# Peptides against a protein of PDB entry 4CIC: the designs that were tried, part 27

Target 1, 148 residues: chain A of PDB entry 4CIC
Amino acid sequence: KVSTKGHYGVQAMFDLAQHFGEGPVSLKSIAERQGLSEPYLEQLIAVLRKAGLVKSVRGAQGGYILAREPRDIKVGDIIRVLEGPIAPVESVSQDDPEHSLKFDFSVTKSVWEKVKKSIEEVLDSITLADMLKDAEEAQMAQGYMYYI
Target 2, 147 residues: chain B of PDB entry 4CIC
Amino acid sequence: KVSTKGHYGVQAMFDLAQHFGEGPVSLKSIAERQGLSEPYLEQLIAVLRKAGLVKSVRGAQGGYILAREPRDIKVGDIIRVLEGPIAPVESVSQDDPEHSLKFDFSVTKSVWEKVKKSIEEVLDSITLADMLKDAEEAQMAQGYMYY

## One batch from the design tools (peptide; made by RFdiffusion4, then SolubleMPNN)

Design b1_p10_6_s1 (from b1_p10_6, 7 letters changed)
Fold by OpenDDE base, seed 4:
Structure b1_p10_6_s1 (fold): chain B 148 residues (1-148), chain C 147 residues (1-147), chain A 10 residues (1-10)
Amino acid sequence: as target 1 above (148 residues)
Amino acid sequence: as target 2 above (147 residues)
Amino acid sequence: GESALLLVED
């Protein structure tokens, strides 16, 4: 499951992408625009920063910026940083040893591997720049609907 | 997340597919082969039966069979029955009304919709018959390694 | 823990 963490992480990164080149953005402003709690966003940003996707800028006009251009950040990069490897099925935690009959169900495993690959391909095909473009196109389409 | 429910459900359905045409299979035998608890399997089978993917056969040699041929059951059908619609992201439960700023983030939503579509396409492209074929091919490949 | 991506709508 792309957790709420992954979902909100992508939203936060997209917000930073929308402001890319405008200078540092405060966590407060991101939280307000994206409907996130500031403390929750701080945790997300901390992880994203450690992974090198976000940079902190110090000073009175400090905040956060994307560490790379929007075109150089895939949605898959964000998800992997926040959630780890994309897994279609929860790896049955090693902790229930009794029912962990490691039936290496090679066949069922192959199904989930195909799902994993498909998800990865999709997420790795979408950059923050692609998302920006989609947003622009959506805004233009809405603008045209109001003029009809 | 394909829950453990979805995962084990696919395993149980695959077991029934492997025995398709051989008559009813007991839950006990499925549980033993698939490493599942019998009570857990009973719950899964109950859902699958209600959805029309499995049939119960009564009598001394009773048990369960696939309700359809393996080729007519997609992995996607099993997952949808057990888990509901495939969602890439947990729908933020309506229960936190305050932070549910329904920012219909149309753009982020579109990302998840693309993921959903991709998952659905994969799961709907795989039947139990395809899984049976894959198992047969894997067994043959192992047999050739021993020579 | 490997986070599974497949989310079922509750």
Scores: peptide ipSAE 0.063, ipTM 0.810, DockQ to the pose 0.468; fails the geometry check
Fold by OpenDDE base, seed 5:
Structure b1_p10_6_s1 (fold): chain B 148 residues (1-148), chain C 147 residues (1-147), chain A 10 residues (1-10)
Amino acid sequence: as target 1 above (148 residues)
Amino acid sequence: as target 2 above (147 residues)
Amino acid sequence: GESALLLVED
């Protein structure tokens, strides 16, 4: 599963994307909107900042902003930063050389590699800008349903 | 991650596929070949049997066989039986209605649904027969490198 | 037990 960490990380980054160009957003405001604990979000943001996906802005109107435009941040980038490499199976410890030598291991490994590739392709095909667009479209669709 | 359970389940099922048509295979032999603990494998096989992917054969030459031909068992079938529905994210408890109502939740959910679909498509595109073929090809390739 | 199939490397 995308860990709770990855999930909430994408939510937090999406929140920042929604406010991109509006200035820095406080962690508190993100936490409130996304239903996240502020301490947990702080940990996520720290990692995202270190990875260069988020910038901290200091001052009275301080907070966080995306370090890049929403179009330049893939969901895959967020997940890789928070979760590390996408692994479909727990890496059977590379440390068990005996398993690596088994022919059966190679075939099963190829299955998981295909899964990995597929996940990577999906996550790398979705940017925060794509998510923003999807949100706008969904909002418009809701608006049209109320006017009928 | 595909849990250890899913991973080992696929290995065990693949072992059974390799022996398909040769008669029942003992859990012990599967465990030895796949490097699995026999007790753990017993639990996996019990689930797989209940789901109708494996059959138990009784007698002196008893053991387990695939309940279907390798071509009729998808990796996705094995994973769904062992792990349940492929969920890319922990279902944030459907029980938090407040999260479900947030527009942001819907967009992020759509991302994970796309991931889920992609995983399902891959896993449903691979049968045990495909894995057998891949194994044969790999074995041939190794044989050619030694000559 | 929440079936976490998603393939993020722990």
Scores: peptide ipSAE 0.059, ipTM 0.813, DockQ to the pose 0.186; fails the geometry check
Fold by OpenDDE base, seed 2:
Structure b1_p10_6_s1 (fold): chain B 148 residues (1-148), chain C 147 residues (1-147), chain A 10 residues (1-10)
Amino acid sequence: as target 1 above (148 residues)
Amino acid sequence: as target 2 above (147 residues)
Amino acid sequence: GESALLLVED
């Protein structure tokens, strides 16, 4: 599962991408547009900032901007920062040694590795720039339906 | 995450595939080989049986068998039976209507749909027969390293 | 901890 954290992280980064080049965006404005609590967004932005995906701008017109161009940020980069490595199966926590019969069935592991690779390839193939383009195309398509 | 249920379900089905054509396998024997509790395995097998992936055989030599040939059972079929539809993101439970601002951002949804499709394609491309072949190849490779 | 990405719809 992409966690709620990963999902909302991608939404917040996409909001910043939509405003890229317009200057800093306040957390309040992002929270309002994305339907997120401001405290929750602050936590997400803090992690994204530490990872170098977002920059803070200080002052009266302060806020946040993307640290890189939308074309240079993959969805996979956002997910890895917020959730860590993409794992298709929970690593059996070392804490219950009795049930962790690591029958590392090499074959079952290979199945999950294939799933992991496929997910990574998809998420690394999509940039924030690709998402912006898709949004523009969708808006144009809706606009044409109202004029018919 | 493939749940523990999905993971162990695939392992149990693979165990049955390894014994396909040899007759019924007891739940106890599967549990011992796969490191599962027998009660947990009973729950898994009950679901798999209801879905028509496993059959029960009654009698002194009773147990369970695959209901279909290993080539006719995809990993995706096992996962869908045990876990339901593959969802890349948690469906926001309807129970907290206030935070479920379904900003169905069409664009974000499209990303997750692409992920879902990719996962489904992978899981539907792998059969229990493919897994058996991979296991045999791995065993042969290990055997050749000892010679 | 490695977050597992495969979510099952409830």
Scores: peptide ipSAE 0.059, ipTM 0.811, DockQ to the pose 0.495; fails the geometry check
Fold by OpenDDE base, seed 1:
Structure b1_p10_6_s1 (fold): chain B 148 residues (1-148), chain C 147 residues (1-147), chain A 10 residues (1-10)
Amino acid sequence: as target 1 above (148 residues)
Amino acid sequence: as target 2 above (147 residues)
Amino acid sequence: GESALLLVED
């Protein structure tokens, strides 16, 4: 599972993407819109800022902005920053070197590596810009449903 | 992450696949070969048996066999039996109906659904027979490195 | 409880 941290991190980044070009967004406003606690969001934003995905803007109308355009931020980038490398299975600690079963372990490992690669490919194929587009399309579809 | 349960379940099923057609395999032998505790393996096998992926054979040379051919068992089948549906994110309990943020939630949800689908496709594309083939190829490659 | 395939290495 993507951790709650990764999930909410993507939500927060998506909120910033929705406001990209409009100036700095306060953490309070992001928290309110995304249903996140401010303290939790502060932790997420701190990590994202350190990774260079978010910038802090100082001043009375200060807050946070995306450090890059939405098209230049992949969901995979956000997840890697917040959660580290994608691991589909917990690395069973290699600590027991003695048992001959290294080979069977290698085949099962290859399954999980394929899963990892697939997840990475999906997450790296989705940008914040793609998410924005999907949101627009969904809004338009909802609007049409109200007119029917 | 695939849980330890899923991971070891796949290992146990793979062990049974390696011995498919040779008759029943004891839990002890599987445990020894896969580096699993017998009690833990018993729990896994019980679930797998209930799901119809494994059969118990009675007798002095009793044990367990795959209930189907290795080609007819997907890794995804094993994982679903042991872990349930693949969920890339914990369903944040829908319990807070009031906040208007349903839309943003939908877009992020779609990302995770895509991840889920991708995982399912991968796991459903790999059979125990595919794993056996990969093992054979790896053994052959190692054999050639010694020559 | 739906067993969550945790994506991230702890």
Scores: peptide ipSAE 0.056, ipTM 0.805, DockQ to the pose 0.174; fails the geometry check

Design b1_p10_6_s2 (from b1_p10_6, 6 letters changed)
Fold by OpenDDE base, seed 3:
Structure b1_p10_6_s2 (fold): chain B 148 residues (1-148), chain C 147 residues (1-147), chain A 10 residues (1-10)
Amino acid sequence: as target 1 above (148 residues)
Amino acid sequence: as target 2 above (147 residues)
Amino acid sequence: SESALTLVED
């Protein structure tokens, strides 16, 4: 599962993508538009900033911007920053010695590796620019439905 | 993530596949071979049996068998039985009213749906028979390295 | 709770 953190992180990054080129966006405005708590968004943005996906702009009209163009940020990049490596299986925590039989049964492991690869391929195939395009297409489709 | 439940469930089902046609296998023997606790395996097997993927055989040489041939059981079938529908994102539980802003932002949802579909396609493309074949090939490859 | 596929390695 993409955690709530990953989900909201992608939403926040998408919001920044929608405003890319318009200057810095306040966390408050992102929080309001995306239905996120501002404190939670601050935590996400801090991580994303540290990873170099977001830049902070200082001043009265300060806020945040994408550090790169939307086309240069993959969903996979956002997820890896927020959640770490994509893992399709829960790592059996070494800490429970009774269940720590890492029977890394090679055949079952290969199944999960295939799943991992598939997820990575999907997430790395989608950029924020692709998401922007999808949003525009959806908005256009809604506009046409009101005229029918 | 496939839960530990899903992971071990696939292992247990694969063990049963390896013994398919040989008669019933005891839970104890599966637990020993797969490094699972017997009580945990009992819980998994109970679910798998209820779903019709496993059959119980009674008697002194009783145990469990696959209810279908290995080729007729997909990994996706096992995962769906043990974990339910494949969900790439945690459903934001409706119960926290403050975070219940299901901003089901349609665009972000579509990303997760693509991930879901990809996972389903992979898991539904792999049968227990495919896993058996992979195991045989791996064993043959190891055998050739020793010669 | 529906076992949701988690993508995060612990």
Scores: peptide ipSAE 0.099, ipTM 0.818, DockQ to the pose 0.178; fails the geometry check
Fold by OpenDDE base, seed 2:
Structure b1_p10_6_s2 (fold): chain B 148 residues (1-148), chain C 147 residues (1-147), chain A 10 residues (1-10)
Amino acid sequence: as target 1 above (148 residues)
Amino acid sequence: as target 2 above (147 residues)
Amino acid sequence: SESALTLVED
């Protein structure tokens, strides 16, 4: 599972992508549209800003913008920033030495590496620009269903 | 992440695959080889047996066997039995109604569905027979490095 | 930071 942090991080970044080129967006407006608490969103944005995916704009019309064009931000980049590297298996924490018989059974490890690679390929193939396009297509399809 | 349960379940099923055709294997012997507690393995085997992936053999030489050939058991089948359906996003538990504004934002949902499909395709493409072949090839490669 | 990506529903 993508954590709640990863999920809401992608939603917040997508909200910023929808407003890309319109100027800075306030955290309050993002929180309201995405159904997030403002304090929670502040924590997410702080991490995303530190990673260089978001920029803060100061002033009366201050807020946040994407630091790059939507086409230059992959979903995989957002997930790695918020959650770290994709790990399909829990690293057996070193803390329980009795269960720490890492039968690093090379064959089972290879299965999980294949899963990891597959997830990375999918997440790295989807940009915020691709998500914008999909949203536009979905809105057009819904509009046509109401006119029929 | 695959849970510890899913990970050890695949290891236990692979151990049974390595002994397929040799007769029943005791839980004790599997537990010793895989570094698992016998009580934990009993719980895993109970679930796998109920799902029809493992059979119990009774008697003096009793134990467990695969219920099907290794080629007829996918890694995805083992994971689904032990952990349920593959869910790439935490289902917001119904218990916190205030956070339950599932903005089921259709676009973000489609991303996670693509991830789910990709994981399923990988896990359903790997059988216990494929894992046996990979193990044999790895042993041969190690053997050739010692000669 | 351990990856929070889990494959299974808790």
Scores: peptide ipSAE 0.103, ipTM 0.822, DockQ to the pose 0.608; fails the geometry check
Fold by OpenDDE base, seed 1:
Structure b1_p10_6_s2 (fold): chain B 148 residues (1-148), chain C 147 residues (1-147), chain A 10 residues (1-10)
Amino acid sequence: as target 1 above (148 residues)
Amino acid sequence: as target 2 above (147 residues)
Amino acid sequence: SESALTLVED
């Protein structure tokens, strides 16, 4: 599962993508639109900024912007920054060395590696620009449903 | 992540697949080969049995067998039995109704649905028979490295 | 039962 951190991070980045080119967005405005707490969002944005996915703009109308165009930010990039490497299985804590019969059960490991690869491929195939397009298409579809 | 339960469940089922056609395997023997605690394995096997993936054989040489051929058991079947539906995102606990601004953020949901579908496709594409084949190929490759 | 599938290593 993508953690709450990853989930909300993608939402926050998507909000910034929706406002890309409009100038800096305040954390307050992102929090309000995305239903996030401002303190939580501040933590997310701090990580995303450190990773170079978000830029802080100073000034009276300061805030945050995407550091790159929406097309140049993959969902996978956001997830890796917030959560680290995608792991399809919980690493059995190495802590109990005795019962770590590390049966390098290579075959089961290969299953999880295939899952990992599949997840990575999906997340790396989706950009913020793709998400913007999907949102536009969804809005158009809703608009048509009101005219029927 | 597949839980420890899912992980060990797949290992236990794979052990049973390796012995498919050889008769019943004792929980003790599975536990020893797979590095699992017998009590933990008993819990896993109970769930798998209830789901019809494993059969119990009674008698002095009793134990467990796969209920179906290895080719007829997907990894996805094992995972769904042990863990339930694949969910790529933790459902934000509905418990705090006030901050459940259920922004049905349809777009983000669609991302996670794509991830879910991808995981399901992978897990449903791998059978215990495929795992057996992979194990055989790996053993052969190791054997060739010694020559 | 909530799926225990977590995507990321804790």
Scores: peptide ipSAE 0.082, ipTM 0.814, DockQ to the pose 0.165; fails the geometry check
Fold by OpenDDE base, seed 4:
Order: structure tokens, then C-alpha cells, then sequence
Structure b1_p10_6_s2 (fold): chain B 148 residues (1-148), chain C 147 residues (1-147), chain A 10 residues (1-10)
């Protein structure tokens, strides 16, 4: 599962992508559009900024922008920054008292590695530019359905 | 993430697959081989049995068997039984006080649906029979490295 | 770092 952090992080990054080239966007504006709390979004943006996915612009019309073009930011990049490495299985914590032996069974591990690879391939195949295109296509399709 | 339940459930099912055709296996024996507690394994097996993936055999040599052949049990079947539907994103609980609007953005949802589909395709492409074959190949490869 | 990617809803 992508955590709530990953999910909302992708939403926030997508919002910034929609405004790419229009100048800096305020956190308040992103929070309002995406239905996020400002404090929560501040935490997400701080992580994304530290990772070099967003830039802060200072001044009276300050805010945030994407640090790269939407085509140069993969969903996988956002998820790795917010969630860390994609892991299909929770690392059996050493301290799980219900499990006597950490049997890292090689065959089961191979299943999870296949899942991991598949997730990575999907997330690395989708850019913010692809998401923008999908949004445009969806808007056009809705527009056509109202005219039918 | 597949939870610990899903992970150990797949291990337990794989253990039963390795003994398929040999008769019923005791929970104790599975627990010992897989490094699981018996009580934890009992809970997993109870769920798997209710779902019709395992059968209990009664008697002095009683225990558990796979309810189907290893080729007829996908990893995806085991995961869906133990974990429920594969969800790439945690459902934003209605009660997350930090989130005012459940904006189910259609575009972000489509990303997660693609991830879901990809995971399902992988898990539904792997049977317990495939895992048995992989284990045999791994054992053969280890045997060849000693020569 | 434990990956926060959980595939299954608790």
C-alpha cells in the first residue's frame, strides 16, 4: 500500500504540475483544492523540497513550484521520496514476538520481489505529464458526454 | 504491502504444497518448519480453511492438506483470503481529522488502479505449483555449486 | 526504513 502520505503527496505534486509555468502556488491554495490540511501539506512539501522535487519561491507572491518539468518527475520518484523503497511485504520486524524464527524463505521472497518489480515498473512509467494528459482527456470526455 | 499475515499465510500454504499427496500435515510440523508460532498458524489455517484453500483431516494421523492441487491455488487467492482485496493505497479513513475533503481525484485513482492491476496480474500468475518448481530449481542450482 | 507501501487495507 501507498500510505496516506504517498497518496496525498502525489495529489499535491499533481496540483503543482497543473500550475506549472504559472508561477509559485501557495500551500493554502493547494490544500484547498486537494482537501488537505495546511499543516499536513507543509510536512509533505518539506520532504519533497528536501528531495529536490519542489522549490520554494520567496516574496509577496511566494509559494512552491515543481523543481523539474512534469515529464521529468515520475510517480515512482514521489513515492520513493515519501515512502522510501517500495516494499511489497512489511519487513518482519525482529521484535515480532509471535514469530520464533525469521525464516526469510527464498521462494516466498522471490514472489515479493516480482511484486516489487511490477509496482516499480508501473510507478516509474507514469510521469506527472502523463497524469496531466489523462486529466485533459478525462475533461474532454466529460465535455462530450454533456453534449450527447 | 502484504501484511505479516499474508506473508506467513503464503509460507504455510507453500509448506502444505510441498507435502501435497503425502497425507495430512500437523500444524506443529508446519510451525516448526516455517518458524511460526502454533497459535498464530492456527489462526491463519482457520481463515484458509473457511475460504476452502485447506482441509482438515481428522484421526490419529490428522492434520491439514491443501483443498486443491498446488496448480489450482494462486498466490493471489491466498492474499485475497488473508488480506482482502488488493488495495495499493490505504483507504483514507473518513475519520482522518487532518483531511477535510475526501477528494478522490480521478487521475490519482487511475494511478493506483494501474498499480492494483499490476499487483493482481503478478499474484494471479504465480501458483503454488510454480513456487514448488522454483524451489526445486533453486535446490538443483545449489547442488551444482557444490560440484 | 520500513516501506510504508501496504498492499492490503487493514
Amino acid sequence: as target 1 above (148 residues)
Amino acid sequence: as target 2 above (147 residues)
Amino acid sequence: SESALTLVED
Scores: peptide ipSAE 0.087, ipTM 0.819, DockQ to the pose 0.552; fails the geometry check

Design b1_p10_6_s3 (from b1_p10_6, 7 letters changed)
Fold by OpenDDE base, seed 3:
Structure b1_p10_6_s3 (fold): chain B 148 residues (1-148), chain C 147 residues (1-147), chain A 10 residues (1-10)
Amino acid sequence: as target 1 above (148 residues)
Amino acid sequence: as target 2 above (147 residues)
Amino acid sequence: MESALLLVDD
């Protein structure tokens, strides 16, 4: 499962994509629009900034912007930055040697590797630009329903 | 992520598949072969039995068997039984209304739905029979490397 | 029933 961290991270990055080219947006404004706590968002943004996906702008009209164009940021990139490698199975913490999955039978591993690959392919096939396009199409569809 | 429960459940079901047609196997033997605790395995087997994927056989040579042929059990079926519907995102517990993902924006939801569909397709494409075949092929490949 | 596919942070 994608964690809440990954989910909210994608939402925050998508918000920044929607405002791309409009200048920096405040964390407060992102938090309000996305229904996130500002302190939680601050932690996410710090990680994303360190990874070079987000830039901070200083000043009275300061805030955050995408460090790249929306087309150059995959959802998979966001998830990898926030959660690390996409793992389909909970890694049994190496720290409990007694309950270590000693018998990672190669065949069962192969199942999870296939799942991993599939998830990666999906997430790497979706950019923030694709998400923007989908949002525009959805808004257009809603607009047409109000005119009918 | 597939939970430890799902992972071990697939391992246990695969062990039963390897012994399909040989009669019932004890939980102890499965636990030993798969490196699982017997109490944990007992919980898994109870759920799998209730779902009709496993049968219990009574008697001195009693134990457990697959309720269906390995070809008729998908990995996806095992996971759904043990974990419920495959969800790519953690469901925010409905109980914390303040932190409820209020803005499940449709576009972000669509990303996770695509992930879900992809996972389901993979897991539904793999049967226990496919896993058995892969194991046989791997053993043959190892046997050829020793000759 | 909360869907159990939790991505556990390694």
Scores: peptide ipSAE 0.047, ipTM 0.789, DockQ to the pose 0.167; fails the geometry check
Fold by OpenDDE base, seed 5:
Structure b1_p10_6_s3 (fold): chain B 148 residues (1-148), chain C 147 residues (1-147), chain A 10 residues (1-10)
Amino acid sequence: as target 1 above (148 residues)
Amino acid sequence: as target 2 above (147 residues)
Amino acid sequence: MESALLLVDD
């Protein structure tokens, strides 16, 4: 599963994308809109900021902005920053050299590597801009349903 | 991550596939070959048996066999049996109706659904027979390096 | 029982 951390991280980044170009967004406002704990969001934002995906803006209208355009931030980038490399299997500790020597281990490893690659390809194919577009399309579709 | 349960479940099923047609395999022998705890393997096998992926054979040469041919067991089948439906995100409890109504939730959900679909496609594209073939090819490749 | 295919990094 994408951890709660990854999930909420993507939500927070998406919220920032929705407000991209409108100036800094407060953590409080993100937390309220996304239904997140503000203290938890602070931790996520700290990591995202350190990774250069988010910028802090100081001042009376201070808050956070995306550090890059929505099109230049992949979902995969967010997940890797928050959770590290996508690992489909709990790293059976590379430290068990005995497992690495088993032929059976190599075959099962290849399965998980295929899964990893597939996940990476999907997550790297989706940008925050794609998510914004999907949101707009969904909103338009809902709007049309009310007019029929 | 595939849980340890899913990982070891696939290993155990692969071990049974390697011995398919040779008769029943003891849990002890699987545990030894795969480096698994026998008690833990017993729990996995119980679930797999209940799901009809494994059969128990009674008698002096008792043990377990695959209930189906290796080609008829997908990795995805094993994972679904052991772990349930592949969920890329912890189910933010469908029970939070407040989250379900948020447009933002729908978009993020679509991302995870795409991930889920991709994982399912991969896992459903790999059978135990494919794994056996890959193992044979790898063994042949290693054998050629020593000559 | 929460589906254990925790794909991403927990």
Scores: peptide ipSAE 0.064, ipTM 0.798, DockQ to the pose 0.185; fails the geometry check
Fold by OpenDDE base, seed 1:
Structure b1_p10_6_s3 (fold): chain B 148 residues (1-148), chain C 147 residues (1-147), chain A 10 residues (1-10)
Amino acid sequence: as target 1 above (148 residues)
Amino acid sequence: as target 2 above (147 residues)
Amino acid sequence: MESALLLVDD
């Protein structure tokens, strides 16, 4: 699963992608459009900025921009930055060493590795540019529904 | 992610697959081999039994068996029984309706739907029979490393 | 009971 953090991170990055080339976007405006709390968004943006996916612009019309073109940012990049490595299974907390009979369930582990790989492939196959295109296509389709 | 429940459920079902055709396996023996607590395994087995993936055999040599052949049980079937539908994103709890600006993030939703589909395809492509085969191949490979 | 594919809470 993608955490709430990953989910909202993708939304915030998508908002920045929609405004790419228009200059810096305020956190307030992103929060309003994406239905996010501003404090939560600040935390997300801080992580994304540190990872070099977002840049801050200073000044009265300051805010945030994508650090790269939408085509150069994969959804997988966003998720890895926010969530770390994709893990299909919760790491059984190492804390109780006694009952962690580390049965090297090599076979079951391989199942989860296949799931992980599949998720990574999907997320790495989708860029913010792909998402923009999908949004445009959806808007066009809705526009046509009003003409029927 | 697959929950601990899903993970251990697959392990328990795989144990039953390894003993398929040998008769009923006791919960105790499964728990010991899979490193599971017996009470936890009882809960898992109860759900799996109710879903028709496992059968209980009564008697002194009673226990559990797979209800179907290993080839007829997908990992996806086990996960769906234990976890429900595969959700790539936690449903934001409906509880606070006010700040759930249901921005119909149709586009972001589509991303997660693609992830869901991918997970389902993987899990539905793997049977317990496939897992048995992989285990056999791994054992053979280890045997060859000793030569 | 909605799907328990748990989020990577790191």
Scores: peptide ipSAE 0.057, ipTM 0.788, DockQ to the pose 0.156; fails the geometry check
Fold by OpenDDE base, seed 4:
Structure b1_p10_6_s3 (fold): chain B 148 residues (1-148), chain C 147 residues (1-147), chain A 10 residues (1-10)
Amino acid sequence: as target 1 above (148 residues)
Amino acid sequence: as target 2 above (147 residues)
Amino acid sequence: MESALLLVDD
C-alpha cells in the first residue's frame, strides 16, 4: 500500500503540475485545493524540495513550483522520495525478536520481489504529464456527457 | 504493502503445500519450520480455515491440510482472505476528519487503480504449485552449485 | 529506511 504520505504527496505534486508555467503557488492554495492540512503539506513539500522535485520561489508572490517539467517526474520518483524503496511487504520490524525469525524463505521473497517489480513498472510508467493528460480527457468526457 | 499477516499467511500456506498429500500437519510443526509463534499461527489458520483454504483434521494424527490442491490456491486468494481487497493506498481512516477530505481526485485514484490491478495480476498469476516448483528449482540449482 | 508501501491492516 502507498502510505497516506505517498498518496498526498502525489496529489500535491499533481496540483503543482496543473499550475506548471503559471508561476509559484502558495502552500495554502495547494492545501485548500487538495483538502490537506497546510502543516502536513509543508512537511511533504520540505521532503520533495530536498529531493529536488520542487523549488521554492521567494518574494511577495513566492511559493512552490515543480523543479522539472511534468513529463520528467514519474509517480515512482515521488513515491521513492516520500516512502523510500517500494516494498510490497512491510519490513518486519526487528523490534519483535520472537517474530523476527526472518525465515526469508527464498520462495516467498521471490513472490514479493515480483510484486515489487510490477508496482515499480506501473509507477515508473506514469508521469505527471500523463496525469495531466488523463485529467484533461476526463474533463472533456464529462463535458460531453452533459451535452448528451 | 502486504502486512505481516499476509506475509506469514503465505508462508504458512506454502508450508502446507509442501506437505500436501502427506496427511495433516500440526500447527506446532508449521510454526517451528516457518519461525512463527504457534498462537499467531493459530489465528492465521483460523481465518484461512473459515475462508475454506485449509481444513482441520481431527484425531491422534490430527492437524491441518490444504482444502484444495496447491494449483487451485493463488497467492492472491490467500492475501484477499487475510488482508481483504488489495488496496494500493492506505484507506485514510475516517478517524481524522481534518485529513479525511477524500478529495479522491479521479486522476490520482486512477493511478492507484492501475497499481492495484498490477498487484492483483501478479498475485493471481502465482499459485502454491508455482511456488513449489520454484522451490524445487532453487534446490536443484543449489545442488548443482555444489558439484 | 523502512519501505512505506504499507498494506495497512484496516
Scores: peptide ipSAE 0.043, ipTM 0.794, DockQ to the pose 0.532; fails the geometry check

